# Designs tried in a protein design run: peptides against a protein of PDB entry 7RZF. Part 333

Target 1, 358 residues: chain A of PDB entry 7RZF
Amino acid sequence: PFQEEHLKQLYKIVPIKDIRNLYVTFPIPDLQKYYKSNPGHYLGHLIGHEGPGSLLSELKSKGWVNTLVGGQKEGARGFMFFIINVDLTEEGLLHVEDIILHMFQYIQKLRAEGPQEWVFQECKDLNAVAFRFKDKERPRGYTSKIAGILHYYPLEEVLTAEYLLEEFRPDLIEMVLDKLRPENVRVAIVSKSFEGKTDRTEEWYGTQYKQEAIPDEVIKKWQNADLNGKFKLPTKNEFIPTNFEILPLEKEATPYPALIKDTAMSKLWFKQDDKFFLPKACLNFEFFSPFAYVDPLHCNMAYLYLELLKDSLNEYAYAAELAGLSYDLQNTIYGMYLSVKGYNDKQPILLKKIIEKM
Target 2, 358 residues: chain A of PDB entry 7RZF as posed
Amino acid sequence: PFQEEHLKQLYKIVPIKDIRNLYVTFPIPDLQKYYKSNPGHYLGHLIGHEGPGSLLSELKSKGWVNTLVGGQKEGARGFMFFIINVDLTEEGLLHVEDIILHMFQYIQKLRAEGPQEWVFQELKDLNAVAFRFKDKERPRGYTSKIAGILHYYPLEEVLTAEYLLEEFRPDLIEMVLDKLRPENVRVAIVSKSFEGKTDRTEEWYGTQYKQEAIPDEVIKKWQNADLNGKFKLPTKNEFIPTNFEILPLEKEATPYPALIKDTAMSKLWFKQDDKFFLPKANLNFEFFSPFAYVDPLHSNMAYLYLELLKDSLNEYAYAAELAGLSYDLQNTIYGMYLSVKGYNDKQPILLKKIIEKM

## One batch from the design tools (peptide; made by RFdiffusion4, then SolubleMPNN)

Design b2_p29_6_s2 (from b2_p29_6, 14 letters changed)
Fold by OpenDDE base, seed 2:
Structure b2_p29_6_s2 (fold): chain B 358 residues (1-358), chain A 29 residues (1-29)
Amino acid sequence: as target 1 above (358 residues)
Amino acid sequence: SPLSPVRTEKQKELEKEYNELLPILLRLK
């Protein structure tokens, strides 16, 4: 267990790989017995969210962070960790104190809003989808994994325990949030820029590092984190599939795409899935314009248009990806290509959002 | 165990890096 002397520490670590990462870690109680509520997953979902008003959205807007992940990890016996990990830009490496301030501002926002049952339900639904369509594991790996899981879960729940959320426990969410405080923080910065500036070596891996106490003034600055009005809870993910019905294979189904519409303005090909039998579809659209590449100016305009369109759709990209949907937009020599892939149930919603931005 | 069952590919990549460093981070006293 970490004692008080192990808290409020900063570790500067030299990586083998050329990476720039920030790890903000908090010791938390052992939550294994609460696997049905998984409050760390709830908080990780919100802290790691990439939508408008998220922590990552603000940190990206400043050019400091590329990506972020948060959640619960197993520790030694009797405790766990909540960890926020960010991929730092070169500029972000210079603003670590301010990045962590924004983390505490977001955490303060979560305290102010309180636990939301709809967010828990969204996590539950996402996990249910992930479980339902989990890839077949290799038998040996599966057996070894099950043997490990049997130490933590009843036999009847071993298959589902990692995914099934059953109990909304706002009290446990608040308890974990109460542990996410500056006085409980351990910070690690990983960068090659610390090479030759370290004074310690880790015994097992030979990793070079420097340990420093975080100044009390910095801790106090983080403790006084106010509500930043830029931070908001995410909107509901409208892309989560709820219908998984697979239509029967038609008698007239062809092994190749069939032309089902042929007009002066459009051609449509369709092929029913005869192999995978998943509630998934691939929608591919090719748009032809005689003006797309008529000259360099039109080519540049088409490029800029597509970049602006992609930027305008960024607000949906994360929610779509979590729900197992994706889209792709590309310039072609004849115009534009659009692809929408994933679960078929909510594809019309995503397609509508794309068209509304076009 | 993963941080979350549901993550983006970018988050999974970041988590892989994290998992490599986690044993080190836990031993730093």
Scores: peptide ipSAE 0.381, ipTM 0.900, DockQ to the pose 0.475; fails the geometry check
Fold by OpenDDE base, seed 1:
Structure b2_p29_6_s2 (fold): chain B 358 residues (1-358), chain A 29 residues (1-29)
Amino acid sequence: as target 1 above (358 residues)
Amino acid sequence: SPLSPVRTEKQKELEKEYNELLPILLRLK
């Protein structure tokens, strides 16, 4: 258990690898008993979100952060941590205080909006999909994981407890959110730039670090974090599959793609899945343009067009990926290639969005 | 990304890196 003397601390850590990371950590109560509601997962879903109006989106727009991870981790006996970790750019390393301010602004936005049952339902649905289609882990790894989980869950729930959300507990969400305050923060900055500027060595790994108290003025600045109008809750994820029907294998199913449509402007090949029997599909489109590579100018214009198209689709990329959908867009010597992969149910929605941006 | 059962491949890679430093951070007093 961290006492007050262990809070509001800044650790400057020298990594072995050439990495720049920021860890913002909060001691929280042991939430293991609340696994059915998993308030830490709810908060991790929102804080770790990558869509428009997210914390990461804003920090990326400023060029300060590349990636963000947020969620709960086990601590010592009787407590856990909530951690927000970001990969810092070189510029971001100079703006750590402002990055953390934005974290508290986002947290303040979550307080202002309050717990949302629809967000909980999306977490529940996403976890249910992940559970239903969980790849068979290697037996040894699976057994070891089950053994660990048995310490926390009844035997009957061991397989499901990590995935199945059952209870919306706004009170517990608020309770955890109340622990995400500047007075309860531990900050670690990891960068090679601290080499030769450390005065301590970590006992277990020999990691060199410097420990400093965070100034009270900085803590107050974070405590007074206002509502930033750029932060918004995510929109509903329209890509979450709900239909998992597997169509029966056709009698005339071929082991190779068959030409099922042949027109002057289009050819369509189809192969039914005869191996995996999953509610997944791969849609691949090759677009041919006689103008794509006529000259260097047209080639550059085609490249620029595709980059702009990709940029315009970024708003859907994260939500699609969370729902088990992906897309790929590439320039080819003949034009453009588009691929849409994953659960088949919502692929038409993603495809429509791509086409609408083309 | 969330620390969740539902993670992107990029998130899984980032989480591995995250997990390398986390034990150190949790032990710093």
Scores: peptide ipSAE 0.208, ipTM 0.849, DockQ to the pose 0.439
Fold by OpenDDE base, seed 3:
Structure b2_p29_6_s2 (fold): chain B 358 residues (1-358), chain A 29 residues (1-29)
Amino acid sequence: as target 1 above (358 residues)
Amino acid sequence: SPLSPVRTEKQKELEKEYNELLPILLRLK
C-alpha cells in the first residue's frame, strides 16, 4: 500500500501520444470480496455521469474537460484505487487545481445526499442488460480472462461477477467516499507540454516525469470544498430496456425493405430482422425540404438548426447511450437525416423526445 | 477489469489510455 509519504503528490508525466489527461487517484481498501455490491461502480457511475448537474456537465461548460470516467481499479499489494480520469482541453490543463476542486465539491454533494438505492438499482439493471447482450469474446481472450478471474470468484460466478450487482451496501459506499479526500490523493497530469521540464525517468518504461508535493494550501482548499449548488444527482434513466421479446418472423417477411406506406408527404419501408434476432431496431428518417441547400444562407441555417437541435438533445444522449440507444442527426443535400438505433423497447421514448425538440 | 461494463465509447477510449498508464502510475513513488 502507499504510505503517507506517497500521498498528496503531483506527477507531471510526458506521454508518447499527444494526449492531455488528468488522473486523480485515491488508495482504497481491497473491495474484491464485495463484488456483489461493487461500491466503486456506484460511485463511478455518479462521478462519471454526463447528465445535467453532473461533474462533467459543469467542467465541460467551462471548456476544461471533454470527457471523464471514474471507478475502482485493482491495485497491487492488497489495495485498490478509485480513479477519476479526465480528458483535458488545452485550457483545462491550466485549471487542474480548479477541476479537482470541483471533483471534491461533487464528492461532497454525494456525501450530503447519501447512498441512493434507486441509483444502485439503475446500475444493476444497466449491468444486467450489458451481461445479457455481451458480445462473444474471442476464445483466447476469454480463456485468459477466466483464468485471471478464477482467483477471485467462485467458478459458477466467473462469467457474471463483473456484471451482476446483487447487494445494496450503503455502508460500503460511504466507506469509499470517506477515502475520496484530499489528504488521500495522488494526482497525475499527462501532457506533452511537460517535455523538457522533467527530472525523473521511470525505470521500467523510461517514462519521463516530474514529482512535486501538492502544497498544503492547495490541499486545504480542496478540503474546504463547499456544496456547489450546480451539482445535482441525475434523474432516473428512462431509456433502460425492460422488454426483450423478439417477435416471430412473419411468413411474408421480405428479404428487402417493403414499402408499407406511400403518401404524398411520406413513404415508409419496413424490414423485419431475419439474421440477428435481437430485440433491436434501426429507425431511419430522411426529411426533405425544398429550401435545403438553395443557397449558402439556407445551407448555413439548416446546419445551425441541426447543431442547436443536437445541443438541445445532449441531456438525453448519455442516458440513451448507457441504455444501448443511440441517435444520429445529419444534414443532407435534401434536408436532414435522423437515425435512432438500439434496443427497441425504449426507442419510442427517445424518438418522441427528439421530435419534441424539432 | 473495466471500471464498469456499461460505458460510453468515449469513456472506453479514455479507459484504454488509462490502462496503458496504470502500471506506470502504480510504480511512481
Scores: peptide ipSAE 0.392, ipTM 0.902, DockQ to the pose 0.477; fails the geometry check
Fold by OpenDDE base, seed 5:
Order: sequence, then C-alpha cells, then structure tokens
Structure b2_p29_6_s2 (fold): chain B 358 residues (1-358), chain A 29 residues (1-29)
Amino acid sequence: as target 1 above (358 residues)
Amino acid sequence: SPLSPVRTEKQKELEKEYNELLPILLRLK
C-alpha cells in the first residue's frame, strides 16, 4: 500500500512509444470480497461512460482528450486502484490540471446524485448478456486472464465472478467514491515531451521519470471542485437485449440470400443463419442515388453528409456497442451503405434512431 | 470506457496500452 508520502504525487514519464497519456490513480481497499456487488464496476461504468454528459464527452469537446478509460485494477495483495486514464491531445498536455479538475467535478456529481439502482441493474444486465454469449464468441486473450483470475476466485466462479452482479450495495459505492479524492491521488503524465527533463530511472524497465509533489494549491482547487452543469448521468441504455430466442430453421432455408421482396424501388434479400445459431442479425442497406458521384462536388457533399450523420449518431454509438450492437455508414460509388449488426432484439430501435437522423 | 468485461473494441485496445504502463505506475514510489 502507498503511504501518505506517496500520495499527491505527480510523475512525468518518458514513454518508448510516441504516446500522450494521463493516469489519475486512487488507492482503494481490496474489493474482491465484494465481487457480487462490484462497486468499482459501477463507478467505472459511469466514469468511463462515453455518452452525452459524460466525462469523456466534455473533455473531448474541449479538445483535450481523445479517449478515456476508468475502473478498478488489482494491485498488490489486499490493495486495489481506481484509475482514470485518458489519451491526451497536444493541447490536453497543457491542461492536465484542468482535466483532473473535470474528473473531480464528475466524481462530485456522482456523490451528489448518489448510487442509482437502475445503473446497477443496467450493469448487471450488460454483464449477463456478455456472460451468456462469452463462450460462443471467440475469446481473445481469454487464457491469460483466466490464469490471473484463478488466484482470486474459486475455480467454479472464475468464469462467472467477473460478470455476476447480484447485490446492489450503495454503501460500498459511496465508500469507493470517498477514496476518489484529491488527497488520495497519484498522477502520472506520459509524454515524450519530458525527454531530457527527468532525474530518475525506474529499476525494472529503465523508464525515465520525474517525481514532483502536487502543490497544495492545486490539491485545494481539486478539493473545491464544484458541480459542472455539463455533467449528467447517462440515460438508460435502450439497446440492451432481453429476447434471445432463436427462430427455428425453416425447411426451405437457402444456403444463399434469397430475394424475398422485389419492387421498383427496393430489393430485399434474406438468409437465415444455419451455422452460428445466435440471436444476432446483420442488416445491410445500400442506397442508390444518381447524384452521389456525378461530380467531385457531389462526392464531397455526400462525404460531408455522412460525417455529419455519424457525428449526430455518436450519442447512441457507445450505448449500442455496450449492448452488442453496431452500425456502419459508408459512402459508395452509387450512394450510401448502412449496416446494423449484433443482437437482433433491439436492432429495430437502433435502425429507427439512424433513420430519424437521416 | 469502463474497465469491465463489457467493453468496446476501442476500449480493449486502450486497455492493452494501459496494461503496458500500469506495472510501471504501480511501482513508482
């Protein structure tokens, strides 16, 4: 565990790769025994959210951050960390203090709103979906994770422990939130801009770094983080599937897509899945316009239109992806291509959202 | 992105980068 002398520290680290990252880390108690309630997952879901009113949305709007990751990580025995990691822009590297202020403003918003049972239920439902289909999806990196998890969970629960949320524990959520304070912070900034400005070398990897105490005035600014009105809790994820029924294979199922609708304005092909037997579908739409590629101007306009459309749909993209839905929009030489993929249950909802923005 | 089983593909990539640096961060005293 870190002692008080190791808190309120800033580490400037020189990376091998050309990356700009900020790590805001908080020592937290070992939460392993609370895996059924997983308060760190609850907080990670909110802090790491990418929807409107999220921490990432605001920091991205400022041009300071490209990506954000938030959640608990295992540390040494009996100790964990809560970490907020962001990918910094060049401008963001100049605004680290302000970025961290926004983090504390968001955390303060979470304290003000208090633990929400509906958010816990959403996490539970998302995890249940992921668990139900885990073995049916190609597990990338499954083997290395299992070896680590076996140290923490009974063998029988290793597969389930990461996914099973059973108990809403607002007290534990508040306990973790109480550890997410400026007085408990360790900050690391990773940038090549610190090359030649370091005075220490890490023993294991030879990483060059500089350690500095965070000024008390900065800590105080973060402690006095107000409620930023731009931060809001996410809305309920409407894309979470609830129906996983697989329709029986039709006797006349074709090995290739069959034309099921043929009109002057539209053709529809359908193929039933005969291989995977998953409650998933792929909806593909090709739109044809004689004007799409008449000239370079029309081509550029069509491109701009799709970029604007994608931007307007960004509010749904994250929630859809968490729920195992995705969409793709592309320009084609004949017009536009739209694809909606994933669990079939809520695809009509996502498709409707896309059409409403078109 | 949450550090959870439910992650976007972009989040999974970010976690790989994160995991490379995390051991260093945890050792810095």
Scores: peptide ipSAE 0.220, ipTM 0.860, DockQ to the pose 0.445; fails the geometry check

Design b2_p29_6_s3 (from b2_p29_6, 15 letters changed)
Fold by OpenDDE base, seed 1:
Structure b2_p29_6_s3 (fold): chain B 358 residues (1-358), chain A 29 residues (1-29)
Amino acid sequence: as target 1 above (358 residues)
Amino acid sequence: SPNSVVKTEEEKKLAKESEELEPILLRLK
C-alpha cells in the first residue's frame, strides 16, 4: 500500500523508444470481489470514452493528446490502480499540468452527474457481446487462464466471470471516484526530452528517471477543478447489437455473389455466409457519378465532399466501433465507395446515419 | 488475473502501450 509519502509524486522517465506518454495513476482498494459490478470498468468506459464531450475529445481539440485509455489495473496484494494513460503530442508535453486539470474536471463531472444505471447497462451489453463472440483462445492460453481464474471465481462462473456485469453498485462507483483525487495521484511523464536530466535508475530494467514532489500549489489547482461545460456524459450507444440470430443457409445459396436485383439505377449482389456463421454482414456500396473525374476540379470537389462527409460522421465512429461496427468511405475513379461491416442488427441504423449526412 | 483478460480494446491498448513501462511505474516508490 502506498503511504502519503508515495503520493503526489511526479516521475520523469526516459524511454528506450521515441514515445511521449503521460500516466496518471491512483491507488484504489482491491475490487476483485466486486467483479459482478466492476466499478472500475464503468469508470474506465466513461474516462476512456472518445465521443463528443469526452475527455479525449477536448484534449485532441487542443492538439495535446492523440490517444487516451482509462481503467483499473492489478497492483500488489490488497490494492489496485486506476490509470489514465495518454499519448502526448510535442505540444501536449508542454501542457501536462493542464491535461491533468482536464482529467480532474472530467472526474468532477462524473461526481456531479452521479452513477448512471443506463451506462452500466451499456457496459453489461457490450461485455455480453464480447463474451458471446470471443474468439476461442488457443487451448494452452485458455487452460492457463482458467486455472488462474479459478482462484478468484466459482467454477460455474469461471467462463463468464470476466464479462459478468450483473449488479449496479453506485456506492462502489462513488467509492472509486473518491479515490480519483489529486491528493492520491502519482504522475509519470515518459519522454526522451528527459535524457540527461535524470538522477535515478530503476532497479529492474535500468530505466533512467527523476522523481519530484508535485508542488502543493499544483495539487490545489487540481483540487479546485471546476465543472468544465465542454465535458458531457456520452449519449446512448444506439449501435449495440441485441439480436444475434443467424439465418439458416438457403437451399439455393450460391458460393459466389449472385445478382439478385438489376435495375437501370442499381445492381445488387448477395452472398449468404456459408463459412463463418456469425450474425455479421458486410454492406458494400459503389456509387457511380459521370462527373466524379471529368476534370481536376470535379475530382477535388469529390475529394472535399468525402472529407467533409467523414468529418460529419466522426461523432458516430467511436460508438460504432465499441458496438463492433465499422464503416469506410473512399473516393473511386467512378465516384464513391461505402462499406459498412460488423454485427448485422444495427447496421441499418449506421447506414441511415451515413445516408442522412450524404 | 481475471480482470486482466477481458481487456476492452482500450484496456488492450493500455496494456500494450504500458506493457514495458507499467511494471516500472507501479514499482517506483
Scores: peptide ipSAE 0.113, ipTM 0.677, DockQ to the pose 0.328
Fold by OpenDDE base, seed 3:
Structure b2_p29_6_s3 (fold): chain B 358 residues (1-358), chain A 29 residues (1-29)
Amino acid sequence: as target 1 above (358 residues)
Amino acid sequence: SPNSVVKTEEEKKLAKESEELEPILLRLK
């Protein structure tokens, strides 16, 4: 276990690969016995959220961070870690203190709002969907995973324990939030910019690093993290499927796509699933514009339009992906391609959101 | 990881890069 002397430390690490990462790590109690409530998952869901008013959205808007992951990880015996990991831009590497300030501002927002049962229910529902349609893991990986988790879960629950949330425990959420404080932080910055500036070598991999104490003034700055009005709790995920009905195979079902609509402006091809029998669909749209490739200017405009469209959809992309939906947008020589894939139930909602942004 | 909701491909990439670095980070005393 980390003692007080191991807290409020900054590690500057030289990677082998050209990467820029920030790890903000908090030692937390062992939560394994609370797997039915999984307070670390609740917090990871919110801290790692990518929607409007999220931590990532704000850090991206500043050009400091590309990606963010938040969650609990197993530690040594008797404790865990909560980790916020971000991919840093070159500019973000210069603003690490301010990035961490924003993390504490978001955590302070979570404290101010308190535990939300609806967020827990959303996590429960998402996990139930993920469990219900979990692809059969390869037997070797599955057996090794089961053998590992049998130490922590009853045999009857081993298959479900990772997915089935059963108990809303606001007390445990608050307990974990109380550990997410500047006085309990360990910071690691991973960058090649620290090459030749290290004084230690890690024993196992020979990784070069420098360790230094975080200045008390910086800790105090993070302790005084005010509420940032840019941070908001996410809205409810509208893309979570609720209908998993598999429609019967039609008598006229063809082994190939059939033309089911032919108009002056549109053709529609359809093929029913005859193999997988999943409540999933793939919607593919090709848009034809005579202007898309007329000249280099129009090509560039079509490219920029698509990039702006993708950017405008990022808020939905994450919520859709969590719900097992995805979309793809590509330029084609004739115009644009759109694909929407995943659970069929909420595909119309995602498609509507895409069309409303077009 | 108990948080094995369907990770994004970026989360998988981060997880893989993190799998290389996390053992180091967690061992640094």
Scores: peptide ipSAE 0.123, ipTM 0.680, DockQ to the pose 0.484
Fold by OpenDDE base, seed 5:
Structure b2_p29_6_s3 (fold): chain B 358 residues (1-358), chain A 29 residues (1-29)
Amino acid sequence: as target 1 above (358 residues)
Amino acid sequence: SPNSVVKTEEEKKLAKESEELEPILLRLK
């Protein structure tokens, strides 16, 4: 376990590549025995959320952060880490203290709201989807992970233990949240801007770094993190599939898309899946407008419209992606292209959201 | 899977270097 002397430390690290990263790390108890409730995954889901009112959404709005990952990581025997990792902009590198303040404001929001059973259920449902289709989509990646997992889980549960949430444990969520405090923090900043400003070399890889104590004033600033009214819990993900029924192959199933509807305003082609046997569909729409390419002004207006439409749909993009749905919008010579792909069950919901924004 | 984001070449480089740096960060005393 890290002693007090190992906490409240700042590491300035020189990377080999031109990257800017911030790692905010908290030592936590070993949560392996709690895999059925997985409180670290619950917190990682919320802290790493990308929707409206998320930590990432606010930090991106400031121009400080491009990406954010939150979650538990294995440590040495008897402890784990909770890590919040962000990709920093050049501006974000100047605002690391304020970025970390926002992290603690979000964590304080999670404490104020308390553990939510519906969020646990969402994590459970997402993991169940991921588990059900893991073997069908990526057979090669499974074998290498099993060897590591066999050390931690009973053989009978190895396949399921990473994915099956069974027990809502609000007490364990609160216990982990109580470890996510400024007095328990280790901060690492990775940037080439620290080249020639380091005084230590890491023994294993020769990485150059500087270690500094975080000033008590900065720790106090983070300890006094108020509720930021911009932070909100995510809304329920309406895109999570619940029906995985595969319809039987029709006797008249064509090897190519068949024209099933032909009208003055629309043509519809359909092909049933005859190969993959997955509860997935691809919906492709081409919209034709005689005005799309009439002149440069109309082309620019069509481009601007599409960018505004994409921006207006961004609130659903992350929730759709988590649920194994995606959409694509492109300008074409004749107008617009829309694609909706993924699990078929909730595609109508996503399609409706897109149409409501058009 | 959430990992099917078409990571830019930069994001792929960043993810790979993060994977290389993470063990170092966890071991720094």
Scores: peptide ipSAE 0.120, ipTM 0.683, DockQ to the pose 0.334
Fold by OpenDDE base, seed 4:
Structure b2_p29_6_s3 (fold): chain B 358 residues (1-358), chain A 29 residues (1-29)
Amino acid sequence: as target 1 above (358 residues)
Amino acid sequence: SPNSVVKTEEEKKLAKESEELEPILLRLK
């Protein structure tokens, strides 16, 4: 376990690759026995959220961070880590203290709102989807993962333990959230900009680093993190599938798309899945406009329109992705192409959201 | 992934790089 002397430390690390990363780490108790409630997953879901009012959304808006990952990691026996990892821009590397301040502001927002049972239920539903399709969607990665999990769970529970959420434990969420404090932080900054500025070498890989104590003034700044009004809890994910019914193959099912509707304004082709038997669909739309490419002005307007449409839909992108939905929008020489792919159940909701923004 | 999200190709690269660095970071005392 890390003792007090190992807390409030900053590590400046020289990578082999040209990468810029920030790791904000917190020692936490071993939560393995609480896998049915998985409070670290609850917090990782919120801290790692990418929707409006998220930590990542604010850090991206400032041009400091490209990506964010939050969650628990296994440690040695008797403890774990909660880690917030971000990919830093060149500008973000200059603002690490302020990035971490925003992390603590978001954590303070989570304390102020308290544990939300609906967020737990959303995590439960997402995990149930992932569990149901794990063997169908990702066969190659599953066998290597099981071997690692066998060390931690009874054989009978190994297949389910990673995905099983059964118990809402607000007390455990608060307990983990109470460990996410500046006095318990370990910070690592990874950048080639530290080359020639290090004084230590890591024993196992020869990684060059410098260790520094984080100044008490900086710790105090993070301890006094206020509520930033830009941070909000996510909205409920409307796209999480709940119906996984597979329709029977029609007697007249064709191996190719059949024209099922032909009108002056629209043609519709349909092909039933005859191979995969998954509760998924692909909806593809081609829109034809005689004005799309008449001249350079109309072409530029059509391009600008699509970019504005994509920007206006960005609020749904992450929630759709979490739910196993995707969309694509492209300009074509005839107008516009739209595709919606993934679980069939909530595709109409996503399609409606797209159309409402058009 | 801690977030249970389908990683983009960039996120897969980042995750792979993170997986290489995490063992080092966890051992630094």
Scores: peptide ipSAE 0.121, ipTM 0.688, DockQ to the pose 0.449

